# Designs tried in a protein design run: peptides against a protein of PDB entry 7RZF. Part 28

Target 1, 358 residues: chain A of PDB entry 7RZF
Amino acid sequence: PFQEEHLKQLYKIVPIKDIRNLYVTFPIPDLQKYYKSNPGHYLGHLIGHEGPGSLLSELKSKGWVNTLVGGQKEGARGFMFFIINVDLTEEGLLHVEDIILHMFQYIQKLRAEGPQEWVFQECKDLNAVAFRFKDKERPRGYTSKIAGILHYYPLEEVLTAEYLLEEFRPDLIEMVLDKLRPENVRVAIVSKSFEGKTDRTEEWYGTQYKQEAIPDEVIKKWQNADLNGKFKLPTKNEFIPTNFEILPLEKEATPYPALIKDTAMSKLWFKQDDKFFLPKACLNFEFFSPFAYVDPLHCNMAYLYLELLKDSLNEYAYAAELAGLSYDLQNTIYGMYLSVKGYNDKQPILLKKIIEKM
Target 2, 358 residues: chain A of PDB entry 7RZF as posed
Amino acid sequence: PFQEEHLKQLYKIVPIKDIRNLYVTFPIPDLQKYYKSNPGHYLGHLIGHEGPGSLLSELKSKGWVNTLVGGQKEGARGFMFFIINVDLTEEGLLHVEDIILHMFQYIQKLRAEGPQEWVFQELKDLNAVAFRFKDKERPRGYTSKIAGILHYYPLEEVLTAEYLLEEFRPDLIEMVLDKLRPENVRVAIVSKSFEGKTDRTEEWYGTQYKQEAIPDEVIKKWQNADLNGKFKLPTKNEFIPTNFEILPLEKEATPYPALIKDTAMSKLWFKQDDKFFLPKANLNFEFFSPFAYVDPLHSNMAYLYLELLKDSLNEYAYAAELAGLSYDLQNTIYGMYLSVKGYNDKQPILLKKIIEKM

## One batch from the design tools (peptide; made by RFdiffusion4, then SolubleMPNN)

Design b1_p10_1_s2 (from b1_p10_1, 5 letters changed)
Fold by OpenDDE base, seed 4:
Structure b1_p10_1_s2 (fold): chain B 358 residues (1-358), chain A 10 residues (1-10)
Amino acid sequence: as target 1 above (358 residues)
Amino acid sequence: MEPITFKYKE
């Protein structure tokens, strides 16, 4: 286990690749036995959320980070880590202390709000969907994976243990959240900018690094992280499918898309799934405009329009993605192409939101 | 000190 001397440490690491990463690591108890409640997943879901009011949203708005991942990671026997990892911009590399302050502000927001059963339920539902409609894996890889996880889970649960949540345990969420404190932090910054500024070499891979104690003043600043009013819990994910009914094949199902609507303003083709039998659909829309590609100005305007539209839809993109929905928007020489894919149940909701932004 | 093995491979 990490001793006190291993806490409040900063590692400056020289990568081989030109990458900029920040790892904020907290030692946590071994949560393996709590896989049915998975408090680390709950916290990872919230800390790693990308919606409005999320940690990532704020850090992106400042131009400091590109991506964020939060979650538990296995350590050695008897302990784990909770890690917040961000991809840093060049500017973000200069603001690491502030980035970490924002992390602690978000964590403080989570403490203030307390564990939310509805968030757990969403995680449960998402994981259940992921399990139920999991793609077929190659047998060799699958068997090897299963053999590995048999060390962690009962035989009867080995197939479900990584997915199915069963118990809301606010006590365990609070317990883990209590470990996410500045006094328990280990920070690693990975950047080529530390080349020639390191004094140690890692034994196994020869990675050059410098270890420094985080100043007590900095720790204190993080300990005094206030509630940042920009941070909010996510809204309920309206895209989570609840209806998985597969409609019977139509008697006259054609092997190709059939024209089911033909008007002066629209044509609609339909093809029922006769192969996969999944509660999924692919909606493709081609919008025609005689002005879309008439000249360079209109072409650029159409492009700009789509970029603005995509930007305006970012608030839904993550929630849709989590729920197994996706959309694509492209310019065409004729106008615009829209695709909405995934579970069919909530596609109308996503489509409506797209159309409302158009 | 447990070596923080930064496996940047994958």
Scores: peptide ipSAE 0.008, ipTM 0.523, DockQ to the pose 0.046
Fold by OpenDDE base, seed 5:
Structure b1_p10_1_s2 (fold): chain B 358 residues (1-358), chain A 10 residues (1-10)
Amino acid sequence: as target 1 above (358 residues)
Amino acid sequence: MEPITFKYKE
């Protein structure tokens, strides 16, 4: 376990690749025995959330961060880590202290709200869907993986242990959340900007780095992180599928799309799935406009329109993606193309949201 | 000091 001298440390690391990353690491107890509740996954889901009011949304709005990943990571025997990792912009590299302050503000928001059973239920449902409709893996890799995890899970649960949540444990969520404090932090900043400013070399990979103690003033600043009113818990994910019924194959089902509607304003082709038998659909829409490509001005206007539309849909994109839904919007020489893919149950909801923004 | 093995996997 890390001793006090190993905490509140800042590492400035020179990468080989031109990358800018921030790692905020907290030592946590070994959570392996709690796989049925998986409190680290709960916290990772919230901290790593990308929707409105999320940590990432705010850090993106500042222009400091591109991507964020939060979650538990295996350590050595008897302990784990909780890590928040962000991809830094050039501007974000100058605001690392403020980025970490925002992380602690979000963590403080999670403390203030307390554990939410509905969030756990969503995680449970999402993982259950992922398990039920898991893609086939290469047998060799899959067998090797299963053999490895047999050391951690009972034989009867080895296939389900990584997916199926069974127990809501608010006490364990709070326990992990209590470890996410400034006094327990280890910070690593990865940037080429530290080249020539390091004094140590890592033994195994020859990575150049500098280690510094984080000033007590900075730790205190993070300890006094207020409730930032911009941070909110996510809303309930309306896109999580609940109906997985597969309709029987129609007697007249054709191997090719059949024209089922033909009007002056629309044509509709339909093909039933006769191969995969999954509760999924692909909806493809081509919109025709005589103005879409008539001249460079109209072409640029059509492009701008779609970029604005995509931006306006960003609030739903992450929630849809989590639920196994995706959409795509593209300009065409004839107008625009919209695709909606994934579990068919909630596709109408996503499609409605798209249409309402159009 | 445990080496921070940053395995930057692809």
Scores: peptide ipSAE 0.008, ipTM 0.517, DockQ to the pose 0.047
Fold by OpenDDE base, seed 3:
Structure b1_p10_1_s2 (fold): chain B 358 residues (1-358), chain A 10 residues (1-10)
Amino acid sequence: as target 1 above (358 residues)
Amino acid sequence: MEPITFKYKE
């Protein structure tokens, strides 16, 4: 475990690749025994959320961060880490202190709101769906994985332990949140901009780095992180499927899409799944417009329209993705293409939102 | 000090 001397440290690391990353790491207790409640997953879900009012949304709006990942990571026996990792923009590299301030503001928001059972329930439901409809893995990899996790879980639970949440434990969530403090932080910045500015070399990989103590003033600034009114808990994910009914194969099911509707304005083809028997569908829409590609101006307008449409749908994209829904919007020479894929139960909701934004 | 093996994702 890291001792106090290893906390409040800043590492400036020179990568081989041209990457800009920030790692904000907190030592936390070993949470393995709490796999049924998985408080680290709860916090990772919220901190790593990409919806409106999320940490990432705000940091993106500042132009500082491209991506964010939050979650627990295994350490050595008896301890873990909670890590917030961001991909930095060039501008973000100049604002690392402010980025970390925003992280602590978001964490403070989580403390202020307290543990939410509905969020846990969503995580539980999402994980249950992921478990139930898990894709087949390569046997060799899967067996090796299972063999590894047998060290951590009872044999009876080894298949379910990584997925199935059983217990809402607000006390454990608060316990982990209490470890996410500036006094417990380790910061690593990875950038080529540190080339020639390092004084140490890592023994194993020859990675050049510099280690510095984070100034007490900076720690205090982070400790005094206020509630940023831009941060909000996510809204309930309306895209989480609840109906997994698979309709029986129709007697007249064709191996190819059949034309089931033909009108002056639309044609509809349908093919029932005769192979996978999953509660999933693929909805594909081709919109035809004689104006879409008539000239360069119209082509550019059609492109701009789709970019604006995609931007307007960003608020739903992440929640849909978490729920196993996806959409795709593309320009075609004939107009536009829309695809909605995933669990069929909530596809109408996503489709409706897309159409309402169109 | 256990070296934080930064597994660089390839």
Scores: peptide ipSAE 0.007, ipTM 0.509, DockQ to the pose 0.049
Fold by OpenDDE base, seed 1:
Structure b1_p10_1_s2 (fold): chain B 358 residues (1-358), chain A 10 residues (1-10)
Amino acid sequence: as target 1 above (358 residues)
Amino acid sequence: MEPITFKYKE
């Protein structure tokens, strides 16, 4: 367990690779016994969210951060960590204090809103889908993994314990949130910019680092983090599948795509799945335009159009991905290609949003 | 959602 002397510390670390990372770490109680409610996953889902009003969205808008990951990490026996990790831009490296302020503003927003049962339900549903449609793993690796987790879970639950949520525990969510405070923080900044500015070497790996106390004024600044009106809870994820019905294979099902519609303006091919029997579909659209590749100007305009379209769809991309949906947009010499893949139930919703932005 | 296990190499 970290003693008080290990809290409110800043580590400046020199990496071998050219990377810029910030790790904001909080010691938390061991949450392993609470796997049925998994309060750390709930908080990781919200803090690590990439949608509008998220922590990442704000930090990206400032050009300080590229990616953000939030969640629990196993520690030694009897304790865990909650870690917020960000990939820093060169500019973000200069604004680490402000980045961490925004983290505490977001955490303060979570405290103000309180635990949300609907968010827990979405996590439960997503994890249930992931469990139900889990891909086959290599037997050796899977057996070894299961053998390892038998130390943590009852035999009857060992297959489900990492996935299936059973209990909404707002008290445990609040308990973990109460540990995410400036007085409990450990900060690590990883950057080559600290080369030649370190005074310590790690014994095992030879990693060069500097350790310093975070100034009391900085801790107080973070403690006084106000509610930032830019931070909002995510909206409900409309892409979470609820229908998993698999239609019976037609007796006359062809092994190849059949032309089911032929008009002057469109051709449609259909192939029923006869191999995987999953509640998934692949929708592929090729749009033809005589102007898409007529000259270099039109080609560049078509490219720019797709980049702008992709940018305009970013608000849905993360929620769709979480729900097991994906899309792809590409320029072709004939026009544009669109692919929508994943669970078939909510594909029409995603497709509609794409078409409305086009 | 994969449980975001930060394998920080401590």
Scores: peptide ipSAE 0.008, ipTM 0.536, DockQ to the pose 0.234

Design b1_p10_1_s3 (from b1_p10_1, 5 letters changed)
Fold by OpenDDE base, seed 2:
Formats: structure tokens, C-alpha cells, sequence
Structure b1_p10_1_s3 (fold): chain B 358 residues (1-358), chain A 10 residues (1-10)
């Protein structure tokens, strides 16, 4: 386990690839025995959230970060890590201290709001869906994975333990949050900009790095992280499917799409799934406009419109994706194309939101 | 103890 001397350290690392990454790492207790509540997953879900009021949303708005991942990672036996990892922009590399300040502001927001049972329930439901509709894996890889997992879980639960949440444990969430403090932090910055500025070499991979103590003033700055009013908990994810009923095959089901509606303004084709029997659908819409491609100006206007529409839909994109929904918008020579795919139950909700933004 | 983060630099 890490001793005090191993905490509050900054590592500047030279990568082989041209990458810019920040790793903010906290040592945490071994949470394996708490797999039924999985407090690390709860925190990873919130810290790694991409919606409005999220940590990533704020860091992206400043142009400092492209992507963010938060979650628990295995350590050695008896301890784990909680890691917040971000992909840094060139500008973000200059603002690492401020990025970490924002991380602690978000963590402080989580402490202030306290554990939310509804968030746990969403995680439970999402994981249950993921388990139920899990794709077939390659047998060799799957067997090897299961063999490894047998060291951690009862035989009866080995297939479900990584997915099925059973217990809301606010006490464990708070316990993990209490470990996410500046005094416990280990920071690693990965950038080629540190080339020629390192004094150590890692034994196994030959990675060049520099280790420095984080100044006490910086630690204190992070300890005094206030509540940033830009940070908010996510709203409830309305796209999480609840109905998984497979409708019976229609008597007149055809192997090809059938025209089921024909009007002056619309044609509708339908094909029932007769092969996969999944509670999923693909909705495809082609919108026709005589103006979409009439001249270069209109073509560019149609393009700009679609880009603006996509931007306006970003608030829903992440929540939809988490729930196993996706959409695609494309310009065509005839107008525009919209596709909505995933679990059929909540597709109408996503479609409605798209149409309302149009 | 080497930071576990070094393995992610590959």
C-alpha cells in the first residue's frame, strides 16, 4: 500500500506516442467484496458523465479537455485505485492545476448532494440491460475471463457479479468520496513536451519521467475547492428502456420491407424482425426538400443547418448512448437523412426531441 | 512502488 511519502506526487512522463493525458489517481480500499453495491461504479458514472453540468462539459467548454474517464482500477491484493483520466488539449496541458481544481469542485458537489438512490437505480437498470442483451464473445476469451473472475466471485454469481447491482450503499459511496481528497492524490501528466526534462527511467518499459512533490500551496488550493455553480448532477435518464417485450410475428410478415402507408407527403415501409428477436428497432427517415441542393448556397445552408442541429442535440446524445440508443443525421442531395437505432421502447422519446429541435 | 499509470502509456 502507498505510504504518505507516495502521496501528493506529480509525475511528468514522456510517451512514445504523441499523446497528452492527465491521470489523477487516488488510493482506495479494496472494494471487491462490495461488488453488489459497487460504489466505485456509482462515482465513475457521475464523475465520468458527459451531460450538461458535468465535469467534462465544463472542461470542454474551456477547451482544456477532449475526453474524460472516471472509475475504479484494480491494484494489488488489498487495495484499489480511483482514477480520473482526461485527454488534454495543448491548452489544457498549460492548465493542469486548474483542471484538477475543477475535479475537486465536482467531487465537492457530489459530497454536498450526497448519495442519490435514483442514480444507483439507473446504474442498476443500465447494467441489467447490458447483461441481458450482452453480445456473444469469442469462447476462448470468454472462458479465460470467467476463469479469472472465479477468483473473486462465488461460482453461482460469476456470470452476474460484474453487472447486477443489488444493494444501495450510501455509506460506501461516502467512504470512497472521503478518499478522493487532495492529500491522497497522485498526478501523472503524459506529454512529449517533457522530453529532455526528465531525470528517471522506468525499469520495465524504459519510460522517461520526472517525479516531483506537489507544492503544499497547490494541495491547499485544491483542499479549498469551493462549490462551482456550473456543476450539477445529471437529470434522470429518460432513455433507459423498461419494456423488452418481443412482439409476435405478424401473419403477413414479409421477408422485405412492405409499404404500409402511402400519401402525397409520406411513404412508410416496415419490416418486422424475423431473425434476431431483439427489443430493438431501426427508424430511418428521409426528408425531401427541393431547396436542399438547388445551388451551392442552399447546399451550404443545408449543411450549416444540420451542423447546428447536431450541436443542439448534444445534450441528449450521451444519455441516449448510455441507454443503448443512437441517432445519425446526414445531408443528402434530396434533403436530410435521420436514423434512430437501439432499444425500441424509448426511441419515440428521442425521436420527439430530435423533431422538436428541428 | 511504480505508479500503475505507467502501463497506460503504451
Amino acid sequence: as target 1 above (358 residues)
Amino acid sequence: MEPITFKYVE
Scores: peptide ipSAE 0.010, ipTM 0.513, DockQ to the pose 0.051
Fold by OpenDDE base, seed 5:
Structure b1_p10_1_s3 (fold): chain B 358 residues (1-358), chain A 10 residues (1-10)
Amino acid sequence: as target 1 above (358 residues)
Amino acid sequence: MEPITFKYVE
């Protein structure tokens, strides 16, 4: 495990690729034995959330970060890491201290709110869905993976252990949160901007880096992180499917889409799945407008409209994606195309939200 | 806008 001299350290690393990344790493206890509650997944779900009031949403709004990943990572035997990784913008590279402050503000918000059983339940439900409807993997890869994880899980649970949550353990969530403190932080900044400013070389890969102690004043600033009123817990994910019923094949089911509605304003084609028998659907809508492509101005207006519509739907996009729903919006020469795909149960909810924003 | 709707139920 890391000793005190290994904590509160800043690493400036020169990459080979033109990338800008920030890694904020916390040593944590080995959580492997707690796989049934998976407190690291709970925290990773919240810290890595992309919805309104999330850490990423705020950092994106400032133009500092493009993407964020939060979660536990395996270490050596007997310890793990919790890592928050962000892709930095050029501007974000200048605001690393402030970015990390926002991370601690969000962590402080999680402490203030305490462990939420409903969030755990959503994680449980999402993982159960993922397990139940898991795609077929290549046998060779799958067998090798299973053989590897047999070292960590009982034989009877080896297939379920990575997915099925069983126990809400607020005590373990709090235990991990207690490790996510400035005094326990290791920071790595990866940028080509450090080229020629390093004094060390990594032994294995020859990576150039500089190691510095984080100033006590900076640590203290992070320790005094406020709640930042912009941070909020996510709302309940309304897109999580609960009905997985597969309807019987219709007697007149055709191998091709059948026209089931024909009106002056709309045509509807339907095809029942006769191959996969999954509780999923694909809804495709083509909207026709004589104005969509009449001239360059109208074409650009249609494009701008669609971009604005996409932007207005961002609040639902992440929650829908987590629940196995997706949508796509495209301009066509005839107007607009909308696709909604995924578990059929909550597609009407997503579709309604899309239509309400249109 | 005239919507053409394709419903695939998988």
Scores: peptide ipSAE 0.000, ipTM 0.356, DockQ to the pose 0.025
Fold by OpenDDE base, seed 1:
Structure b1_p10_1_s3 (fold): chain B 358 residues (1-358), chain A 10 residues (1-10)
Amino acid sequence: as target 1 above (358 residues)
Amino acid sequence: MEPITFKYVE
């Protein structure tokens, strides 16, 4: 475990690649024994959320961060880390202290709201879906993975332990959240801008870095992080599938799409799945417009329209992705193409949201 | 949720 002298440290690291990253690391207890409740996954889900009112949404709105990942990472035996990793913009590199302040404001929001059983239930449901419909892995790789995790889980649970949540443990969530404090922080900034400004070399890889103590005034600023009214818990994910019924294959099922509707304004083709037998569907729409590509101006307007439409749909994109739904919007020489893919149960909800924004 | 494997450039 890190001693007090290893806490409240800032590392400025020179990368080989042209990358800008911020790592905010907290030492936490070993959570492996709590795999049935997985409090680190709960916190990672919320801190790493990309929806409205999330930490990432605020940091993106300021132009400081492109991506954010939050979660637990294995350490050495008997301890773990909780890490918040962000991809920094050039501007974000100048505002690292304020970015970390926002992280602590979001963490303070999580403390104020307390553990939410409905959030745990969503994590449980998502993980159960992921387990049930897990793709086939290469046998050699899968066997080696299972052999490795047998050191951590009972034999009877080894296949399910990484996925199936069983127990809501608000006490453990609060315990981990209590470790996410400024006095327990280690900060690493990775940027080529530190080239020639380092005084140490890492022994194993030759990585150039500088280590500095974080000033007490900065720690106090983070300790006094207030509730930022822009931060909100996510809304319930309406896209999580609950119906997995697979309809029987029709006796007259054709190997190709059959035309099932033909009108002056629309044609509809249908193909029942005869190969995969999954509770999934692919909805594909081709919209025809005589104006879409009539001239360069209309072509550019059609392009701009789709970019604006995609932007307006970003609020649903993350929640849909988590639930195993995706959509795609493309310009075609005839007009517009829309695809909706994934679990069929909630596809109508996503499709409705798309059409309402069009 | 894929386990967020932080490949730290240690």
Scores: peptide ipSAE 0.009, ipTM 0.558, DockQ to the pose 0.193
Fold by OpenDDE base, seed 3:
Structure b1_p10_1_s3 (fold): chain B 358 residues (1-358), chain A 10 residues (1-10)
Amino acid sequence: as target 1 above (358 residues)
Amino acid sequence: MEPITFKYVE
């Protein structure tokens, strides 16, 4: 476990690849025994959220960050880490202190709102769906994984322990949040811009790095992180499936798509799943317009339209993805292609939102 | 001091 001397440290690391990453690491207690409540997953879900009012959304809006991942990571026996990792832009590399300030502002928002049972319930439901409809893994890898996790979980729960949440434990969420403080932080910045500015070499990989103490003034700045009004908890995820009914195979089910509707304005083909028997569907729409590709101007307008449409749908994209829904929008020489895929239960909701933005 | 093995995410 890290001692006090290992806290409030900044590492400047030279990568081999041209990457810019920030790692903000907090030592946390071993949460393994709390797998039924998984407070680290709850916090990772919120901190790593990509929807409106999220940490990532704000950092993207500033042009500082491309991606963000938050969550617990295994340490050695008896301790873990909570890590917030971001992919930095060139501009973001200049604003690392401010990025971390925003992280603490978001964490402060989580403290102010307190643990939300509905968020836990969403995590529970999402994980239950993921477990229930988990794809078959390669037997060798799966067996090795199961053998490994048998050290941590009862035999009866070994298959479910990583997925099924059972207990809402606000006390444990608060306990972990209390460890996400500036006084407990370890910061690593990975960038080629540190080449020739390092004074240490890592023993195993020869990685060049510099270690510095984070100034007390910077720590105090982070400790005094205010409530940033731009940060909001996510809205309820309306795309989480609740109906998993699989309709019986029709007697006249064809192995190929059958034309079930033919009108002057539309044709509809349908194929029932006769192989996988999953509560999933693929909705594919091809929109035809004689103007879509008639000349370079119209082509560019159609392109711009789709880019704007995608941008207008970004607010739903992450929530849909979490719920196992996806959409795709593409220009074609004939017009536009739309695909909606995933659990069929909430596809109409996503489709409706897409059509309303069109 | 346990070497922080930065697992390079390849």
Scores: peptide ipSAE 0.011, ipTM 0.522, DockQ to the pose 0.045

